# Designs tried in a protein design run: peptides against a protein of PDB entry 6B4J. Part 250

Target 1, 315 residues: chain A of PDB entry 6B4J
Amino acid sequence: DITMQWYQQLQDASMQCVLTFEGLTNSKDSQAKKIKMDLQKAATIPVSQISTIAGSKLKEIFDKIHSLLSGKPVQSGGRSVSVTLNPQGLDFVQYKLAEKFVKQGEEEVASHHEAAFPIAVVASGIWELHPRVGDLILAHLHKKCPYSVPFYPTFKEGMALEDYQRMLGYQVKDSKVEQQDNFLKRMSGMIRLYAAIIQLRWPYGNRQEIHPHGLNHGWRWLAQILNMEPLSDVTATLLFDFLEVCGNALMKQYQVQFWKMLILIKEDYFPRIEAITSSGQMGSFIRLKQFLEKCLQHKDIPVPKGFLTSSFWRS

## One batch from the design tools (peptide; made by RFdiffusion4, then SolubleMPNN)

Design b1_p28_6_s4 (from b1_p28_6, 14 letters changed)
Fold by OpenDDE base, seed 1:
Order: structure tokens, then sequence, then C-alpha cells
Structure b1_p28_6_s4 (fold): chain B 315 residues (1-315), chain A 28 residues (1-28)
């Protein structure tokens, strides 16, 4: 399976990255610990500062992240920090930066859906300049949200239930699995972030280059979802989240083919979702239904709430 | 990786296009 091979390659690359900087992470030396903490803060704090307030502030954050990844010194926590402070510093920063982008999907976008766009445009622009950060974003995303690949992890004989729950993307703490609503909220945030990344380009980059992970991956994702059996509550939730965020962009790119896909979803795939939907899970199902019906009736998919306008970039 | 993803995107898109065309023709 080509999809599973790609998933495994990204996980292997991520694992190899972790092994590469293990010396920095496991060091008992006080100076190495200080460098690690300074690098971790320099990589993660700028991402946490991303907001919908002003395009100028977003540019400052982008320039700071790019400078750090380029080996330039940056100010963090009142100190000058550079990846050159340790031979494993660059790999560590790339990994922690990618992890932080996915965490913003899992946490910030999960709670504030409009936050997907400013986070995604920075992530896309950094990916264009630093492809390894993009691969690590995918690796972190795929590990936390297998539905972003997409695939459904299977229970293996002898596997602990908690390990299977973690493979499905659930958080398990003190032998307690998270509630289904919290799980779906986190998965939604990550899918919304992904759907924003594949359609957005950094406006100050080289516009002649191809998007490093563009809308063709959105088309692939939809095609693969439709070739899979639906999962109760999950498929209806994430299909809605994906289409709400990137459906307008897919409509503009694929035109007639997109509408054929949307009809196939409504007439063929949606009844399969209905067949596995319990009376207690009707919320996600009804939301997807209403979205599909509205889009087909109006022959339009609305621009998503929070989409970055020209006025945002002038602020 | 990009070529394999493009090929996977094409194959998946072609298989889905055929299914989409069949489904679309049944709705007409």
Amino acid sequence: as target 1 above (315 residues)
Amino acid sequence: MDEELEEASKLSSEEIKEEIEKAYQQLL
C-alpha cells in the first residue's frame, strides 16, 4: 500500500531525527541543558505568538523562525540563541518547531477554528524554505491523527487496549482514555490545520515555485477517505472539517470534478455514514448533511471563516 | 517521495474519477 509506505517513511525520518539529537536531549551537562531549553523556547514561542491580529506581526514571527532555521542568532527570553550552539541544534529545532505547529492544530485550532489560517500560512511558508520541517509536520500530524493520512489503525493480537487507543489518536492518562468529544475536537483541529496548509502560500515567498504540499494532497485525501469504510462519528466529523476549510479552494481548482466528488459523497458515501451512525452521534452527521445540502443547492462552497484577506496583510 | 505521492494521487484520483463518473451517470 503506497499510502502506508509514505506514512512509514515519514515516521522513520522523524525517528531518525530524534536519534540524531538524542545526545542533546539526554545530556547531563548543565550547559547542554541550558542550550536545549533556549533552543526549545526559540523554536516554540514564536509559533505560540501567531494570531489573527496583524499581518505585520505574522511577518515578524515568520522572519524570526526562518532566521533561527537559517543558523542566524535570534533573541529569545532576553538571550541570543542560535542553532549553531550545538551540532544537533538544527535537527532539534526543526523537530520541535514541527511538533509545535501540530500542537497548535491540536489545541488552538481545536478551540478557535479561525486560528488555522495564520498558523497554516506560516507553516506553509516555512515548509517552502525548509522542506525537512514540512516532512516533520506530516510525521507529527500522522502520528497524532492517523485520519490525516488517512488510515484506521487496527487492533493486533496481544496489544494492550491503551496502546490501541493511543494508536487511534486518543490520549490515555492514568489508565483513563479521553472522552469522545475531546478526542474529536483535537482531531478536528489537526484536520482543519492540514486543510489550511495545503491551500495557503506565504505571500512574501517565491510565487513561481510549486506549493510543497498543495491541493493535490487534498484531492488525494478525499479520494482515500471515500475508498475507506466510514468510522462512526469520526468520518462525518473530519469530512465536514476538511470540506469547510478547503472545499472552496478545491472547488476553484478542480471545478466540475470537485462537484462530481461532492455528489458522490452525498449520494453514495453519506448513506454508508448514516448506516453506522447511532442516535447519540447524530450531531456530526446532521452537520455534514446540512453542509452538503447547502453547498449543492447553492452550487457554491463559502470561503471559510478566518480566511486571510488582503486587508490582513496590509495591517 | 513526491513522485510516489503524485502517482498515488493520480491512481487514487483516476480510480475515484471512474467511481465518480459511474455514480454521476446513475444520478442522471
Scores: peptide ipSAE 0.035, ipTM 0.730, DockQ to the pose 0.047
Fold by OpenDDE base, seed 3:
Structure b1_p28_6_s4 (fold): chain B 315 residues (1-315), chain A 28 residues (1-28)
Amino acid sequence: as target 1 above (315 residues)
Amino acid sequence: MDEELEEASKLSSEEIKEEIEKAYQQLL
């Protein structure tokens, strides 16, 4: 399976990255601990500052992240911080930055769907300049949300139930599994972030270059989902989230082929989702139904709420 | 948009699945 091979390669690369900076992370030296904390703050705080307030502020955040990844000193917590402070500093910062982008999908986008766009455009622009950060974003995303690959993790003989639940993307704390609504909310946020990344380009980059992980991966994701049996509640939720965020972009890119896919979803795949949907899961199902019916009736996919306009970049 | 949906509606679900599968395999 090529998809599972790709998944595993990204996980292996992520694990190798962790091993590379283990000396920095496990050091008992006081100076190394200070450097680690400063680098972690420098990598993660700018991402937390991403907002829809002004394009100029978003540019400042981008420039700060890019400067840090380029080995330039940046101001963080009132101190000058550089990845050159430790030989493992760059690998550590790339990993923590990628982890933080996915965490913003899991937390911020999960609660505020419109936040996907400013986070995604920064992530896309950083990925274009720093491909290793992009691979690490995918690795973190795939590990937390296997449905972003997509694949459905299977229970293996001898596996602990909690480990299987974690593989499915559930949080398990103190032997308590996460509630289904919270799980779906986090998965939705990560899928929405991914759907935004694959369509957005940083407006101040070299737009003549091909998107490092563009809409072709959105097409691949949909094709793979449609070739899989639907999963109860999960498929209806995430298919809606994906189409709401990137459906307009896919429509513009793939035109007739997109509409063929949307008809297939409505006529063939949607009944299969219905057949496995319980009465307690009707919310996600109805939302997907209404979206598909509206899009087909109006012959249009609306631009998603929170999509960044030219006026945003002039602010 | 109108023409796109009209053209898409000429294919059966099976034909659409085959096209999508073919496109999917080309993206791997």
Scores: peptide ipSAE 0.022, ipTM 0.612, DockQ to the pose 0.700
Fold by OpenDDE base, seed 5:
Structure b1_p28_6_s4 (fold): chain B 315 residues (1-315), chain A 28 residues (1-28)
Amino acid sequence: as target 1 above (315 residues)
Amino acid sequence: MDEELEEASKLSSEEIKEEIEKAYQQLL
């Protein structure tokens, strides 16, 4: 399976990245510990500052992240910080930055869906300039949300139930599994972030270049989802999240083929989702149904709430 | 990696196009 090979390659690359900076992370040296902490803050704080408030502020954040990744000194916590302070500094920063982008999907976007767009446009622009950060974003995303690949993890003989639950993307703390609603909320946030990344280009970059992970991957994602048996509640939830965020962009890009896809979802895939949907899970199914019916009736997919307008970039 | 993903994207897109086209032909 090509999709599973890709998943594994990204996970392997991510694991190799962790091994490359293990010397920095495991150092007992006081200076190395300080450098690690400074680099971690420099990588993650700018991402946490991303907001929908002003395009100018978003540009400042982008420029700071890009400067850090480019080996330039940046101000963080009142100190000058550079990846050149340690030989493993760049790998560590790339990993932590990518981890933080996915974490913003998991936490911020999960709670505020409109936050997907400013986070995604920065992530896309950084990915364009720093492909390794993009691969690490995918690796972190896929590990936390296997449905972003997409695949459904399988239980293996001898596997602990908790480990299987973690593979499915559930948080397990103190032998307590995360509640389904919280799980779906986090998965939704990550899928929404991904759906935003694949359609957005940093407006101050070279727009003549191909998007490093563009709408073709969105089409692939839909394809793979539709070729899979639906998972109870998960498929209906994430398919809605994906289409709400990137459906308008996919409609514009793929036109007739996109409408064929929506009809296929409505006429063929919906009965399969319905067949596995319990009475307690009808909410996700109904949301998807109503969305598709509305889109097909109007022959339009609305621009998602929070989509960055020209006025945002002038602010 | 990009080629395999692009090929997987193409294959998936083609397979879906075929399934979509079949589904469309059955709905007509």
Scores: peptide ipSAE 0.030, ipTM 0.679, DockQ to the pose 0.047; fails the geometry check
Fold by OpenDDE base, seed 4:
Structure b1_p28_6_s4 (fold): chain B 315 residues (1-315), chain A 28 residues (1-28)
Amino acid sequence: as target 1 above (315 residues)
Amino acid sequence: MDEELEEASKLSSEEIKEEIEKAYQQLL
């Protein structure tokens, strides 16, 4: 399966990256520990500062991240920090930056859906300039949310239930599995972030270049989801999240083909979701139903709440 | 873009377009 080969390749690249900077992470030297902490802060703090407040602030954050990845010194925690402070510094920063973008999907976007857009436009712009960061974003995303690939992890003979639950994306701590609502909230945040990344371009980049992971991957994702059996609650939740965030962009890009797909979702795939939906899961099902019916009735998909306007970039 | 990913994306996009087109023609 080409999709599973791609998944595995990204996971292997991520594992190789971790091995590459192991000397920095495992060092007992006080100076190496200091460098590690300074680099980790320099990579992650700017991402946590991303907000919907002003385009100018977002540009400053982008320029800081890009400067760090370009080997330039940046100010972090009152210190000058550079990836050149250690031979493994660049690999470590790329990995931690990518991890932090996915974590913002899992935490910030999960709680505030509108936060997807400013995070995604920075991630997209950084990916355009630093492809390895993009691959690492996908690797982190796919590991935490296999539904972003998409694939459904299978239980294997001799596997512990907790390990299977972790493969499905659940957090398991002290033999306690995460509650379904918290799981779906985190998965929703990551899917919404992904759906935002594939449609957004950094406005100060080379707009003539092809998006490194554009709407064609959104079309692929939908195609693969539709070719899979639906999962109870998960499919209805994530399909809604994806279409709410990138449905307008897909409609504009694919026109008639998009509407054919949306009709196929409503008429052929939606009954399959209904058939596996329990009375306790009707919330996600009803939300998807109402969205599909509204979009088909109006022959339009609304621009998602939080979409970055020209006025945002002038602020 | 990784050539394998681009090829996989194109293939999947073409396959689904064909499936969608077949399904659409059957609904007409």
Scores: peptide ipSAE 0.032, ipTM 0.697, DockQ to the pose 0.045

Design b1_p28_7_s1 (from b1_p28_7, 15 letters changed)
Fold by OpenDDE base, seed 5:
Structure b1_p28_7_s1 (fold): chain B 315 residues (1-315), chain A 28 residues (1-28)
Amino acid sequence: as target 1 above (315 residues)
Amino acid sequence: SEEEKKELEEVEKLLKEVEKSLKESKEK
């Protein structure tokens, strides 16, 4: 399966990255530990500062991240920090930055859906300039949310149940699996972030270049989901999240083909979701139903709430 | 552009594959 090969390739690349900076992470030297912590803060704090408040602030954050990745010194925690402070500094920063973007999907976007757009536009812009960060974003995303690939992990003989639950994307702490609602909330945040990334371009970049991971990947994701058996609650939830965030962009890009796909979803795939939906899971199903019916009736998909406007970039 | 044409061809291909898959699933 080409999709699984791609998944594995990204995971292998991520693992190799971790091995590359192992010397920095495992160092007992006090100076190396200080450098590691400074680099980690320099990579992650700017991402946590991303907000929906002002485009100018978002530009400052972007410029700081880009400067750090470009080997320039940046101010972090009152100190000058550079990836050149350690030979493994760049690999470490790229990995931690990518991890933080996905974590913002998992946490911030999960709780505040509108946060997807400012995070995604920074991630997209950084990906355009630093392709390795993009690959690492995908690797982290795929590991935490296999449905973003998409694939459904299978239980293997001899596997511990907890390990299988983790493969499915569940958090397991002290032999307790997270509640389904919390799981779906985190998965939703990550899918929404992904759906935002594939449609957004950094407005201050070279717009003549092709999006490094554009809407064509969104179309592939959608097609692959529809070619798979639906999962109870998961498929209805994530399909809604995806279409709510990037459906308008897909509609504009693929027009007639998009509407054909949407009809197939409503007429052919939706009954399959219904067949596996229990009475206790009707919420996600009904939400998807209402969304599809509204979109088909109006022949339009609304621009998602939180979408960045020209006025945002002038603020 | 040629690239845009190739993208649209892929889009159409994937759409047809979905249509086929869904029809086959109804017949089972």
Scores: peptide ipSAE 0.643, ipTM 0.945, DockQ to the pose 0.782
Fold by OpenDDE base, seed 1:
Structure b1_p28_7_s1 (fold): chain B 315 residues (1-315), chain A 28 residues (1-28)
Amino acid sequence: as target 1 above (315 residues)
Amino acid sequence: SEEEKKELEEVEKLLKEVEKSLKESKEK
């Protein structure tokens, strides 16, 4: 399976990255520990500062992240920090930065769907300039949300139930599995972030370059989901999240083909979702139904709430 | 562009594969 090969390749690259900076992370030296903490803060704090407030502030954050990845010193926590402070500094920062972008999907976007767009446009712009960060974003995303690949992890003989639950993307703490609502909320945030990344370009970059992971990957994701058996509650939730965020962009890009796909979803795939939906899971099902019916009736998909306008970039 | 043409060809291919897959699933 080509999709699974791609998944495994990204996971292998991520694991190799971790091995490359293991010396920095496992060092008992006081100076190395200080450098690690300074680099971790320099990589993650700017991402946490991303907001919908002003385009100018977003540009400052982008420039700071890009400067750090370019080997330039940046101010963090009142100190000058550079990836050149350690030979493994760049690999560590790229990994932690990518991890933080995915965490913002899992946490911030999960709670505030509109936050997907400012986070995604920075992530997309950094990906254009630093392809390795993009690959690591995918690796982290795929590991936390296998549905973003997409694939459904299978239970293997001899596997502990908790390990299987973790593979499915559930958090397991003190032998307690995460509640379904919290799980779906986190998965939704990550899918919404991904759906935003594939459609957004950093407005101050070289627009002549092709998007490093554009809408064609969104079409592939959608096709792959529809070629799989639906999962109870999960498929209805994530299909809605994806289409709400990037459906307008897919409609504009692929036009007639997009509407054909949407008809197939409503007429052929939706009954399969219905067949596996229990009475207690009707919320996600009804939401997807209403969305599809509205879009097909109006022959339009609305621009998602929180989409960055020209006025945002002038603020 | 040639790249846009190739992308649209892939889009159409994937759409046809989905249509086939969904049809086969109804027949089972």
Scores: peptide ipSAE 0.644, ipTM 0.945, DockQ to the pose 0.761
Fold by OpenDDE base, seed 3:
Structure b1_p28_7_s1 (fold): chain B 315 residues (1-315), chain A 28 residues (1-28)
Amino acid sequence: as target 1 above (315 residues)
Amino acid sequence: SEEEKKELEEVEKLLKEVEKSLKESKEK
């Protein structure tokens, strides 16, 4: 399976990255520990500061992240920090930055769906300039949300139940599995972030370059989901999340082909979702149904709430 | 562009694969 090979390649690259900076992370030296913490803060704090308030602030955050990744000193916690402080500093920062973007998906976007867009546009712009960060974003995303690949992890003989639950994307703490609603909320946040990344370009970059992971990957994701058996509650939830965020962009890009796909979803795939949907899961099902019916009736997909406008970039 | 043409060809290919997959699923 080409999709699974791609998944594995990204996971292997992520693992190799971790091994590369293991010396920095495992060092007992006080100076190395200090450098590690400074680099970690420099990589993650700017991402946590991303908001929908002003385009100018978003540009400042972007410039700071880009400067850090470019080997320039940046101010963090009142100190000058650079990836040049340690030979493994760049790899460590790229990994932690990518991890933080995905964490913002599972936490911030999960709670505030509109937050997907400012986070995604920064992530997309950084990815364009730093492809390795993009690969690491995918690796982190795929590990936390296998449905973003997409694939459904299978239980194997001899596997611990907790390990299987983690592979499915559940958090397991103290032998307690995460509640289904919280799980779906986190998965939704990550899918929404992904759906935003694939359609957004940083407006101050070189627009002549092709998006490093554009809408064609969204089309591939959608096609792969439809080629799989639906999973109870999960498929209906994430299909809605994806289409709500990037459906308008897919419609504009692929036009007639998009509408053919949407009809296939409504007429052929949706009954399969219905067949596996229990009475307790009708909420996600009904939401998807209403969305599809409205879009097909109006021959339009609305621009998602929180989409960044020209006025945002002038603020 | 040639790249845009290749992208659209892939889009059509994937769409046809979905159509085939869904048809086969109805026959089971």
Scores: peptide ipSAE 0.639, ipTM 0.944, DockQ to the pose 0.756
Fold by OpenDDE base, seed 4:
Structure b1_p28_7_s1 (fold): chain B 315 residues (1-315), chain A 28 residues (1-28)
Amino acid sequence: as target 1 above (315 residues)
Amino acid sequence: SEEEKKELEEVEKLLKEVEKSLKESKEK
């Protein structure tokens, strides 16, 4: 399976990255520990500062991240920090930056759906300039949310239940599995972030270049989901999340083909979701139903709430 | 562009595959 090969390749690349900076992470040297902490803060704090407040602030954050990845010194915590402080500094920063973007999907976007757009536009712009960061974003995303690939992890003989639950994306702490609502909330945040990344371009970059991971990947994701058997609650939730965030962009890009796909979803795939939906899971099902019906009736998908406007970039 | 044409061809291919898959699923 080409999709699974791609998944595995990204996971292998991520693993190799971790091995590359192991010397920095495992060092007992006080200076190395200090450098590690400074680099970690320099990579992650700017991402945490991303907000919907002003385009100018977003530009400053982007420039800081790009400068750091370019080997330039940046100010972090009152100190000058550079990836050149350690031979493994760049790999470490790329990994931690990518991890942080996915974490913002998992946490911030999960709680505030509109936060997807400012995070995604920075991630997209950084990915354009630093492809390795993009690959690492995918690797982290795929590991935390296999549905973003998409694939459904299978239980293998001899596997511990907890390990299977983790493979499905559940958090397991002290032998307690995460509640379904919290799980779906985190998965939703990550899918929404992904759906935003694939449609957004950094406005101050070279717009003539091809998006490094554009809407064609969104179309592939959608096609792959529809070629799979639905999962109870999960498929309805994530399909809604995806279409709410990037449905308008897909509609504009693929026009007639998009509407054909949406009809197939409503007429052919949706009954399959219904057949596996229990009475306790009707919330996600109803939301998807209402969304599809509204979109088909109006022959339009609304621009998602939080979409960045020209006025945002002038602020 | 040639790249845009290739993208649209892939889009159409994937759509046809979905249509086929869903039809086959209804027949089962």
Scores: peptide ipSAE 0.634, ipTM 0.942, DockQ to the pose 0.757

